# Peptides against a protein of PDB entry 8BZL: the designs that were tried, part 185

Target 1, 228 residues: chain A of PDB entry 8BZL
Amino acid sequence: SYDRAITVFSPDGHLFQVEYAQEAVKKGSTAVGVRGRDIVVLGVEKKSVAKLQDERTVRKICALDDNVCMAFAGLTADARIVINRARVECQSHRLTVEDPVTVEYITRYIASLKQRYTQSNGRRPFGISALIVGFDFDGTPRLYQTDPSGTYHAWKANAIGRGAKSVREFLEKNYTDEAIETDDLTIKLVIKALLEVVQSGGKNIELAVMRRDQSLKILNPEEIEKYV
Target 2, 242 residues: chain B of PDB entry 8BZL
Amino acid sequence: SRRYDSRTTIFSPEGRLYQVEYAMEAIGHAGTCLGILANDGVLLAAERRNIHKLLDEVFFSEKIYKLNEDMACSVAGITSDANVLTNELRLIAQRYLLQYQEPIPCEQLVTALCDIKQAYTQFGGKRPFGVSLLYIGWDKHYGFQLYQSDPSGNYGGWKATCIGNNSAAAVSMLKQDYKEGEMTLKSALALAIKVLNKTMDVSKLSAEKVEIATLTRENGKTVIRVLKQKEVEQLIKKHEEE

## One batch from the design tools (peptide; made by RFdiffusion4, then SolubleMPNN)

Design b1_p19_7_s3 (from b1_p19_7, 12 letters changed)
Fold by OpenDDE base, seed 2:
Structure b1_p19_7_s3 (fold): chain B 228 residues (1-228), chain C 242 residues (1-242), chain A 19 residues (1-19)
Amino acid sequence: as target 1 above (228 residues)
Amino acid sequence: as target 2 above (242 residues)
Amino acid sequence: SIEDLRKEIAKKLEEQRKA
């Protein structure tokens, strides 16, 4: 029965619960991340919010710390647990190490958390992938991805969720040094990438930018339309 | 029996730990990693997977991890499990160094991780780690060393060994060509290329698909060096000319 | 303290990754 919250190996060496969690991610709204020269940009597909739903409650881009933010695809409830743990770790690191986390550090923390949920009885894998962006203390922009297995890698650009394949194919063709030469070009690249899978233009895109030594900025729809 | 497939780490009626065996099966699908002990050093050679175009520049080896100043490892199996285990190895080594003000002996580091791996096979509510490791190191007790560990928590010292895809064929070739007592690091590198060329599921061996690290002693210090792509290319070229 | 030990380990691990 698939109802046993036990991640075990199949006879052929597969972790079915991890693979099924990856299928849950593929059902999620598309998210894209791009690393520019002095900017990191996250974009997320806005699901059609029910007319009576408060848009503020459907944020898919969250700050983990002043220098790190995360977008996710998959189960929103699972994401809340990961985000909360990551925020606590960021603050703990500031107190204990006296420096902000590196983007790699917090990514590794999240990845290790996810991995433990693939190896503990009575726990299922997290049904989320995440794009984690930010700046290291030296001002280096970073983009990382995590998946339900707890793997993580650094990327120049990547996408997760239902439209991830098409968005990645676009980014593989269009991500060049010229395409990220300026902050505005980098933002435009993210928007164009999302428009491969998002219908009805900039109104259905949530976009966040983080520049060096600046806080996370969520762009409003009018700001997004300037890049379209 | 399906009962043993669905429960973590229980014995079958035949006394088999199916979850450990299945974890070992998962490792068989991983890229090849080999280790060779020489008189003047130790090496790891690993198959590099295809890098996606959008992946950030790989500043570090994909499959070879520095553990401390005197040890490195290579991994075959589930990447996330490998990341957890390599982090634990680093933590164990650093805790030892802080406590005793000397580097951890190689075998003691391997054993400490093997106890963790074993615990994940014995205690309820855990699955085995889907990872085998090769360890290379130097210490004052045994000099240059090569170890292998598997998901069960078993380990052994080796002169030469292989894990991952086609490991059995690789081990057979190593047994034929390894000259005990006469192995130089140079000859070990040549042997590594020879074995990888035959065991990797590739039409042609290329430097982009191979990672090699050497561990040597220079001026009383351990030096862990990842070979540059050009150096690996030269080794491949030399092998093709033989 | 355990916290001091964690701090020292974290620093050493970070240095090792930069090297």
Scores: peptide ipSAE 0.000, ipTM 0.502, DockQ to the pose 0.052
Fold by OpenDDE base, seed 1:
Structure b1_p19_7_s3 (fold): chain B 228 residues (1-228), chain C 242 residues (1-242), chain A 19 residues (1-19)
Amino acid sequence: as target 1 above (228 residues)
Amino acid sequence: as target 2 above (242 residues)
Amino acid sequence: SIEDLRKEIAKKLEEQRKA
């Protein structure tokens, strides 16, 4: 009976609903994150917006707080729920702890939320993976990835979504200290990584940059083309 | 039979909790974790399976978690479930410390988590946690301690034990080689390497694939230390020379 | 207050994670 969204173990110890949620992520547009020295960069594959669709409504990169942003792959509706809860938590943390969240803290919050949906009756797993980037209060750049299971890890660079394998393979070869020596080189690395899976150049890439002590900046297509 | 396979918290006609058994099966496929109690300390040794080039080096331990100043644990099973349980352990330990101004006794912390695990096997609408834990600790009541807990909420104290992949074979080896009353931390480390070398699904044991933590007492304080890769390499090399 | 206790717990947990 499909009537009860219950994540249960299979006889061989698998959580099929979590695995199927991971398959939903693989159908999502590609997102990439890279941690530089004093910069964090998120790039996402821009799917062709329908001719009559407001481009403002199709943002795949969202600020969680002034010091944290997130890209996701998978179910957009699920992502909205996670983003909203994360934003509330970021504000709550500022009020209660009097400091911004660390990137690890908010990642753990999101991960714990996802995990609870894998263990609660009447709930399915979230069909999203997320790349969470930002700066800790000490100015340390961070990149985290989380999946539908609620697993999370810190990364130097990572990718999620349909092209994630190819992008990761590129990053494994090209992520060096020299390749991230400057902000511009770090941005260029992200663009090059996305171009492994995106056929038409800078027009099909959304890029967000967060520099140390600066707000999230979404680059326009013309700014992206300067790095290509 | 299928009716009971998909329902959490229901006994089969044979009195089995299938979801608990299936959770244990999931743990059987997880990376191996060992715990060994010595006279002068206690250790955890865990298989590191996820070696990714792009991981941030800040992850000193994938499977070993400090719980408080006097306790650590290792996990086998679903990582996300493990993260939830390890956070809960830390919260329980911290609440106790704040309430009583003393560290929580090791067995009490283990029991508190086991009650949570058990509840997830009994209360409808929840699945069991797909995690077994090894706990190492020191307290003033029993000294150095090693515990194991499973998805059912059962726990036990051990001199040496193993969870995860090839755990049964590892336990058999530990039973053969563990010398009661004569186990030093040094000999325990050597035994851990010996057992991991035989039980891990690797052609050759490497320091990159093994995490080891020791818990000792120095100057009346508990010291929890994760061994450096070079120290693990030396242990492996010594084992290969014997 | 429960809020103060939560703040203390959170702070100590963060300190333990950094160590």
Scores: peptide ipSAE 0.007, ipTM 0.526, DockQ to the pose 0.058
Fold by OpenDDE base, seed 4:
Formats: C-alpha cells, sequence, structure tokens
Structure b1_p19_7_s3 (fold): chain B 228 residues (1-228), chain C 242 residues (1-242), chain A 19 residues (1-19)
C-alpha cells in the first residue's frame, strides 16, 4: 500500500509518510518562537511530567551552538538525532570555516537532513518540526521553522505542535512592531500566545530567551510569572 | 499493477516509470511558473500562493532563486526537494567557477542537475525529485536562455514555457501570443501577466500573488531583478486597461 | 586544499544568499 511505502509517491503525487510525520508533529506539545528586535524567544508547553520523570531529561529547548537554539514538536527520539547532527555540524563549521554557523545555514542543514530521510531507502521521515532561533554573527536575530518534509522558512513568529493553529492565530493578530518594541514585551507576547493553549499558567510553560551577544537563558517559573 | 507503483525505479510493461509520472502529478498541483525569452532579456513569473503575515520578508522570492550572477530558476513542486536541488545548483555553479575561473555555461548547469535527477530515477531505493524547474540565464555562448527540466532529468530550451498548475493551458496561450523575433522584455512582461491572469485560479490577479524576475544585460553585466510589488501592480493595471 | 575550497564555496554561497 502507498501509505506504508516510506519513500514512494502515491498516484496522486502524495508522500504519505511525510504527511503522517506531520500528523505526529501535530500530536506534539506546542512550541512557539518569536523574533524581537534584539531578542529571540522560544516557549514550549510543559506537559505534566510524570512525578518520577527527571525534569532535566525533558528539555524541549536545546542549544545547537552558542548562537543557535532549537525547540521541537513531535517525536523526542527523532529530535535527539537531529539535534546531535546539528551540534556536530555547528562545531565542524567553526573548525572548517572559522566562524559560527548562521541560523539559516544550520536550518538548511537540518532541512536537508530531513529531506534526505524522505528520499532515502529504508528510512522514514523525521516525526519532528523545529523552531530554530538565534543570532547571526552580525547580530541579526533569526527565526526559522522546519517540518518533516525538510521545508524551511524564515518567520517573524511561528508555532508548531498541537496548539500551533490557535497560537499562530493569536500571533497574527498581536504581532506588531509595538508588541516587540522591547525584550520584555516580546517575552510577554510569547507567554500570552502560549496561554491560548496552556491552561495552568506560567507553571506549564518553558521559556527560553536569547539576547544579542548573550547565551541562551531558560527562565525559571518565578521569572515567567512576572510577565503573566 | 501495485508492483510497479511500489518500486521507484522499475519500468512498467508499457515502459513507463510510474514514480516519475506521479512526481510530475505532484508538480501539476503546484503554483504556476512561467518563463519567457525576449530579445533583450528573459523573465520568470511565478504564482505566490502562501502569503503569511508572520513570514520574514527577507526572502526576496518564494519561488524564484538566484543561482549565480548569470542564472536564476523558478520551481514548481515539492518545496523541500526544490531547496535541495537549488542548493546543488549553487554548489555546482560555484565549483565550476572555482575550477575554471569562468561562470558555468547555462546548459551545463542544467545538464549537471538533470544527471542528478535522472540518477534518482535509475538507482534503487530513491524516489524521483517532485520538482520541475525553469532556468533563466545568460552566457557568452548562447546569450539569453530559458530551460525547463522535469523529475525524469529531461530538459529542453524554450522561447516560452510554463510549469505547475494549468501549465498546458498556459503553454497553449504562449504558443498563440508569442511572436518570435519581436519579443521585447516589455512585451514579455505583458504576456506573462496576460497568461497568469487566465491560468491562476484567482478571481482577480493581484501583485501580492505574483513574483516576477527579469534577467537583463547592462554594461556587459548580467542583472537579475525581482520586480517590486508596485511595478507588478502597474503591469496588472495596464493589462486591465487593455 | 579541499578545506580551502569548502571554505571559499561556503563563503560565496552565503554571500549569494544575502544578495
Amino acid sequence: as target 1 above (228 residues)
Amino acid sequence: as target 2 above (242 residues)
Amino acid sequence: SIEDLRKEIAKKLEEQRKA
């Protein structure tokens, strides 16, 4: 059946395994990314971690390099593979090119990796979408999104996962130059956007911020509550 | 039979590569892209379907890609496949430039990519690329050029052609209205708008839904220019007044 | 060297994308 064929077109030109991988992403926890003027912010829905689960192991926001971070929605195991490959590439780029990757470069690398898994024999697509944020070496903030197909685009703001539609609708209405005028307003925008789909307020939100010339900072719950 | 559909690189009893045909079917649903060769330039015009307010405008064109200083392409089909192929085109072109200290001839770049496309139809365990491309370029050998390539790795030079949605109808209109030897870039732009207005599944053509790039020669240099929205609006308005 | 070529290609590709 065409739906079981990993890397085969249907008669109507569909890649069902890619579409099904996109459905796996839609079941994932919501992630949101917003590009501010001098800040990039990632927010993720914290699903109720089982009481016995080590919170350290459930990070949905990962650094790829000092200047690049990624949030994902979908299969956590697939995400680990992508993250590890991306980290290796970031380090390799520093060694070979003597500069850190641009956010576009590493996004393209990840996108190309995903695409190859849609065209390689015996390999299924990655069941993940990713929001990739960071700063280029010139200090320009960037936000990119990738999907299981290996498509990527640059965004001002975007969301992925279960609540992505509602969050995007909120962002389309509320993303203005005024709403991102300051770092704090940008953070507030992300929190408000996530609250469209997250019921239990700041306790169920993971928030990470990267400012120009600064490392990734994960906000604690108390810091998040100040913005709510 | 299901056996031929499930294997990427097997001929049917009729000698058909179904996976290539199915890849071409995927392209038929993509937004329309057209190319027109003129005496004084060449253009690409593409339908822009996805207008998202939250997209970062840094992407000059959704469907038109600069390959090098002398070439651009437009894509119909699977965007992720397009990104891979566009990156490969840029790598090939750059490698050639470094090796030979001159720009790659347009047809050689097209052929190099077509060989890759063909390989993905011949080697087991790979699917075809679900992408057709239009290439525009200039070189010292043939001047202004327009090429089309498909998932099979086949390509051809064209005076005017179209890929994607309603491409057959567009090609028919181009055949009727294209005046060989008399085509200026200005007339080509007007023809592009005329064809897009008839072939795009839109009630009214708007500048936000159309991307146009021109390739010209100025002072012995190739100039690739994406038309501004206001310029496209003027072209549409002029067409509506005719 | 292949490394120098890669560096040059990478740089030119980044420049072409910004243009």
Scores: peptide ipSAE 0.009, ipTM 0.504, DockQ to the pose 0.054

Design b1_p19_7_s3 (from b1_p19_7, 12 letters changed)
Fold by OpenDDE base, seed 3:
Structure b1_p19_7_s3 (fold): chain B 228 residues (1-228), chain C 242 residues (1-242), chain A 19 residues (1-19)
Amino acid sequence: as target 1 above (228 residues)
Amino acid sequence: as target 2 above (242 residues)
Amino acid sequence: SIEDLRKEIAKKLEEQRKA
């Protein structure tokens, strides 16, 4: 069966391994990204941390560079590989081009990496989608999404993972210029969007904020509760 | 002719990596390994299943491996796979030490191996490693640490956890009896014996069937010690008296 | 082998750095 082979085209032109990798993403915890005016916000559904689990090891939001952050949905181990490669590329770009990567550049790099794994013999696709946010050197906030196929697009707001449909429907209704007029409103929008699919309030949300010319800030539960 | 080596771990239609799940199933049939983090140390306790009288006693620990001066691990799953991975851990740790003139941070060693495990789930011609590991360690960044990793290359930090046979029951017991912030190494040892006594399919827990290692800090140095059989016997006896 | 895999990963990282 074509679905049991390396990523190959079916007779009807489908890349089944890519589609199946997208199903792996849909099983992942929900992540949401929103681009504000002068802020980018990532929110992720925290899996119920087992009582004996160290929360520090359950991070789904990570910095790629000082100006770029990523959240993902799908296979955590696959995500780690992508993150590590993206971090290396960000540093390499700083050394070779003498500027930080644009959010589009690093997104394209990640997308190209994913695409190569859909075409390379003896490799399966990455079972991850990613939301990549940050600021370009000119101070423009950016949000990109990538999927297992290696496609990428720029977004104002988007969601990935198991609750992505409901979160996107919420964002489609509630993302307005007024809703992102301030940093606080933008943060509230992300939290409200996640609360559509996250049970048990702010304790089950990881939230990261990047403001213009500022480093990534992960909000603590108390800070999140102020917006709920 | 690069044969499309049909042995590539691929996604199912449902987005599952069945080869990884099957590797995890194989680990469920392996001997039980426990890890418990205490305030003053961390321990591994592992079931020794192959008590062959003819095994040369020179093999101190069948399931507990010293990785470097600051870390040890226990393994559940395919022994041959475990040997490859434990050797790899030692090599990674040594290379880091040589490169940076300091011990590798515990989580970095765990992640380095997890990246290898992940790669065996993604690259063709390879099967996943049929091994889960518990890691105990100390570093200057986080102090005493306990990690678990699986065939997928996922890992997590834990206060207490279990892999192998009856791991779900063991984890349930650990959740009930583990006292956060109050756990001493002595109490952790007692808890390990308690859990093993209930989770091992043996009528009586014997010291010959249990390997225990402790990791402590003494005079600013990490000390990894495998408990002697007599020490394990004393722990078992104490548990039977309670 | 793990070594082959590491070489593949390293090569990919190098190829990614050169691209």
Scores: peptide ipSAE 0.000, ipTM 0.596, DockQ to the pose 0.017; fails the geometry check

Design b1_p19_7_s4 (from b1_p19_7, 12 letters changed)
Fold by OpenDDE base, seed 2:
Structure b1_p19_7_s4 (fold): chain B 228 residues (1-228), chain C 242 residues (1-242), chain A 19 residues (1-19)
Amino acid sequence: as target 1 above (228 residues)
Amino acid sequence: as target 2 above (242 residues)
Amino acid sequence: SIDDLRKEIAEKLYLEKLA
């Protein structure tokens, strides 16, 4: 009998491998996403970059297309596979439909991919959650979250990874219409949320901003410190 | 606990992939490999453990493999797994060259293999590769580069790093002695010898137990050279005199 | 094939990020 990694139901109806994949996510660096009025912001806890590591190769926020970006928590190698598949789909959509993907569309694609890996014999679940942000072609900002199970939902704000609970509690208290009234306030909200779990201020935060009709901008540490 | 250890790569209740961790443990028992990036080149230095008198010396390098004209790698771990992966790297690089009529970018080759490694951690009926790799290369995009990959399919770029036996200690030494922006290939070679001398459980470092390869640029071409035993002896001698 | 095209596009996108 080939001991195939099979995600099976427990007697009580749980999918253990999915739950355990969620535990892998909880060990990941914290990521936060916030939808503003005309801006979407992703922030990620920088793992202490080992001395002598090239920071270029330690990016936790990536573009899926010109109008969509993603942050993740969990297994980096698993994330790379998902990102590559999503990028291919974004380009394929442009070729076949002659329009960029909606944020919901690409989220659903990623979610479906994850779900298939929970049901396919001989595959383990992806050990990642993702925050997917961007703009639809009509200029509407969107934020979605996906889990290892392949579930996805739209959010105003959310967090994943190690500090997600504390960050979510902060966002639940502080996410108001006034707090996202401007782009700068939205950015400040993300930074403040991350500072609940990240020590030593802006040096340990990676922040990406996408404004309406603009490309993804990764803020440098100096730009981040202006908001601290 | 044992049930999660013996089966295909699955998550533990704690969200760990034990088969990947065990593969990494196996690599920890392999011979030490070092990589150091310099301003004017990049090098690999590897411990040579199997010196059999009857081995036809035709194997110029037991642990360092040329991948293409612009890249080489060193391996730590299971030899058979290493052979499969190094062959795959060569095939990927060659296919790219044929398709695009230019050499594959260094990071792209690394990521292509890392995706294969990752697949072996996710698909059932397969075990992770028991191999970590150091990659050295040059391309027109980033110049000289050093990468490390592990059984999980993770990779990173490095200025200096180590895999295999006593890798943690070696990395600590590299962090202490590596001077960012001031590293020449000559100084990198000296540093490699220094670290290997401390990392290898040998009373005296000998040239027969060390393989070193350098990657440089000469007249707009990449040159990958395995150092001769005499050259390694000179490096060891210089270190002993300091 | 669509798969070949997807692969080509993915490679191009990767290169653009390296540039």
Scores: peptide ipSAE 0.016, ipTM 0.707, DockQ to the pose 0.017; fails the geometry check
Fold by OpenDDE base, seed 4:
Structure b1_p19_7_s4 (fold): chain B 228 residues (1-228), chain C 242 residues (1-242), chain A 19 residues (1-19)
Amino acid sequence: as target 1 above (228 residues)
Amino acid sequence: as target 2 above (242 residues)
Amino acid sequence: SIDDLRKEIAEKLYLEKLA
């Protein structure tokens, strides 16, 4: 009985609860992130929302701050906790340091939070991976990924969730300087990448775009279809 | 005896801390890291395993971390645990600097982290850190220094040592080839390549798979330098020619 | 850079004092 949510080492040196949390992520809806030249784009597979479910409550892409947004794969409830803590940290940073967080800073915060839940008694790992995108103060676009272990890295492009392998393979082949030369091409790259695993085109994709010095924009289905 | 495996780190009937031992097993599967102390400097050399095409930063060092102006470390084990510990090292070093207006002595920084590591083996509700560290540094008290710490919070000073995969074999080779009192940084670099070539499970050693940092003193200042890929290639080539 | 690191650490230490 796994009655106590304690992450411990196996005899062979594995943290099984972290590995199982990674399996929870693999069952999640696919999310993709791409860093362009002056744009960051997040795309997420829409789950079949029940007809009566408010679409607002099913958003898998959320703002952490004006300059940072996050997509996740895995347990939605776990993601909510991480998002809320990250938002509080972003605001706290603005108040105490008088500057917004860098994308790396907030990623490291989230990563550290996740890591602590792999080492604290009575706590299980977060069953989420996250793609964190945004702009630093100097206007540099950033993309980071975190996993349940609390590991994080910077990426040009990456994917998480169920279709992540196929999407990454696509991105490895198709991510070129030419493919991200314009904002529109970057958006198109994300859509094409998601279409490797998502059926029925733009209706099943959520897209968010953040341009330099602009707020997060969620594209509507009609806007997405223009890129398909 | 599974009963001792699933709880907070407790002693077995035989007096063993299984969670610490299991953490050490995790480190044994990690990429190789080695450190060598020379008369004129110290170096860290680490195996680089993760090469992803879509990574944004060609991280100059995946496994080597600058701690302050006078110290660096290399890590074998769980990356997330390593990130937490390296951040803590930086905080400790900076707090000391702010408080005393001088750099923290190398051994004091190592000890401070080791106390934290030890606490995670003793206090309930914590697991050990799945990380061993090699520390290189310079201070006015002992000059160039190399330390190793493990998940237990134990540490020691070394002239040469290795952690991670095939560490025992590496240490044996270091013992054979390390010449006490005659070790230059140049000879230490050559020795590092020699040992890595034998201990890494690769058909051919490549500069893409090896990270090397050196710590030297120039004009009364510590210089921590990560070797460029071309420099590592030259070292590998030189070794292949010998 | 190490200066960036120092700044970050100083910021964290300041936050820790406020907590």
Scores: peptide ipSAE 0.007, ipTM 0.521, DockQ to the pose 0.066; fails the geometry check
Fold by OpenDDE base, seed 3:
Structure b1_p19_7_s4 (fold): chain B 228 residues (1-228), chain C 242 residues (1-242), chain A 19 residues (1-19)
Amino acid sequence: as target 1 above (228 residues)
Amino acid sequence: as target 2 above (242 residues)
Amino acid sequence: SIDDLRKEIAEKLYLEKLA
């Protein structure tokens, strides 16, 4: 059965392991990204942290560099590998090129890594999609998405994970130039989008904001409640 | 041979890694291991199942391993896999110490092993490790810490948790009795005995069937101590009197 | 922190260059 093989083409041209990895992503917690005018915002559904679990170890939004952050949906362990590789590349790029990576560059790196794992014998695809946001050195805000296949595209707004369809439908209706006119409105848009799929309100949302020439800021629950 | 490349942990049509899930199922049948974080220390308590009369006096904890001066772990699952992973942990910790002239941070050691575990779920010709681990440690960054990792390479920090047999029931009991911010090592030890007494499939809890290690700070140094059988007996006796 | 991570990565990269 081709379904039990390494990532190979089916007779009808499908890469089943890639498609199945995409199914793993769909089971992941929802993540949303929105590009504003001078802001990029990532929001993730907080998986109900077990009462005795340390919240600091449950992070779904990670900095790749000062100018780039990433949210993911799918297998957490797989994501950690990708994040680590991306972080190394960001630092390597700074050392070799003497400039930070562009968001597109690091996205392409991650995409290439994922693609190689779809083509290499004895490897399964990464079970993750990622939203990668940040600022290029020219101050341009960027949002990219990658999937298990290693494809990537630039977006104004997008979502991944279990609630992605509903969130995308919301964004398609509500993402306007007016809706992102200010940083606060952009943040509100992300929160409203996540609330389409998150049941228990602001307490179950993690938000990260990156403004032009500013570091990544993770909002605390009190800050999130101000936008609800 | 091309046939070995086909022995890869692969996704099911539903996006599941069944080999990882099956490894986790195997761990569910292993002896119970508990970890509890206190304000003044952290502990591991593990069920000792293989009490064979012909075993030489277990000078060494069967299920609790010292990793370095600041960390220990307990294992639930396949013993041979556990031995490989605990050895790897020790090597990673030692290499870090030699390279950086400071002890490896607790979470970094956990993540290093978790990356290895993950690799065994992604690379061909390998099966997942049939082992979950609890890690206890101290570092200058976060103080006392408790972590849990599974065959997937996923991990998390915990105030209290359980792996192995009846882990779900144990976690429920820990959630009920764990007092956040008020947990002393003494109270944690009592809680560990209480939970083990209820979760171990034994008529009577005995000291011979329980291994307990504590990690504390004394005079600016980490002290990892395996409790003597007599100390465990006293804890059990105290519990029976309450 | 990201700074701690940078330091760690830089140290690793430095050692790799020396190797």
Scores: peptide ipSAE 0.008, ipTM 0.670, DockQ to the pose 0.014

Design b1_p19_7_s4 (from b1_p19_7, 12 letters changed)
Fold by OpenDDE base, seed 5:
Structure b1_p19_7_s4 (fold): chain B 228 residues (1-228), chain C 242 residues (1-242), chain A 19 residues (1-19)
Amino acid sequence: as target 1 above (228 residues)
Amino acid sequence: as target 2 above (242 residues)
Amino acid sequence: SIDDLRKEIAEKLYLEKLA
């Protein structure tokens, strides 16, 4: 059965393992990314953490470098592999080129990595999509999205995971220059977008903000509630 | 046979490489790409399927890629495979330039990639690339050139050709309307619009759904230009008035 | 070698600037 094979073409020209990896992403918690004027914001749906689990250990937003962050939807274990490789590449780039990676560069690296796992026998696709945000050295905010196939595109705003459709529909309607005029408005836009699919309000949202020339800041629940 | 469908690219009892054929099927579902060679230039015209409001406009072209100063390509098939191959083309071209202090000849670049494609059909543990490419270029040896390559690693030079959805119908139309030796870039652009209007599964051709790049020579330099939406609109309008 | 890697990365970056 093509559904159990390594990533090979079906008679109809489909890569079923890639399509099924995309289905794994659709089961993942929703993540949203928005590029503002001088800010990038990632928001992720928090899964109900078991009472005995340290909430600090369930981070869905990870720094790849000082200037780049990633959120993902899908298989957490797969994401860890991608994140680690991306971090190594970011450091390698700094050592070899003496500049941090551009957001596009590291996105392309991740995309190429994912693509290779769709073409090599004995490997399955990564079951993750990622939103990659950051600032280029020139201070330009960037947002990219990757999927299990290794495709990538630049976005003004996008969403991935189980609620992605609804969140995207919201963003398509509400993403305007006015809506991102300030950092606070941009953050509010992300929160409102996530609230389309997240139940119980701000308590179930993880937000990360990166401003120009600033490190990644993860907002606490109290800070999130101020924007609601 | 199902056994040959699920393994690395191996020959069937009939001598067929099913994985290559299936990769070509994947390309058949991709957006249409046209290439037309003219006396004074070459063009690529590609269907743009994914128009998203939230897409960052920095992407000038979805399907047309500049390879170097003298070459561009369009892709039909799996986008991620296309990204890998276009990156490889750029690297090959750059390495050649560094080594020889001159731009890589168009056919040599095409051949180098085709060897890679072929290898992915022959070596175990790999699948074919689900991508066909059209290449446009200029070099001092042959002037303006148009090439097509497929997942097998085969390539050919063309005066006009098409890949992707409805490619067979497009090629037939190109054969009918292409006038050898009399094709100007202007007439080629008109022909591209005519063919796309008939081959794209759209009720009305719009500039937002069509990407066009031209490659010309100006003052002894190659100029690769992606047409602006307004320019494409004018071409469509002219076609509708005829 | 690290130098080869640097060259490859430099080539990639140069190509990115051309794109």
Scores: peptide ipSAE 0.006, ipTM 0.504, DockQ to the pose 0.059; fails the geometry check

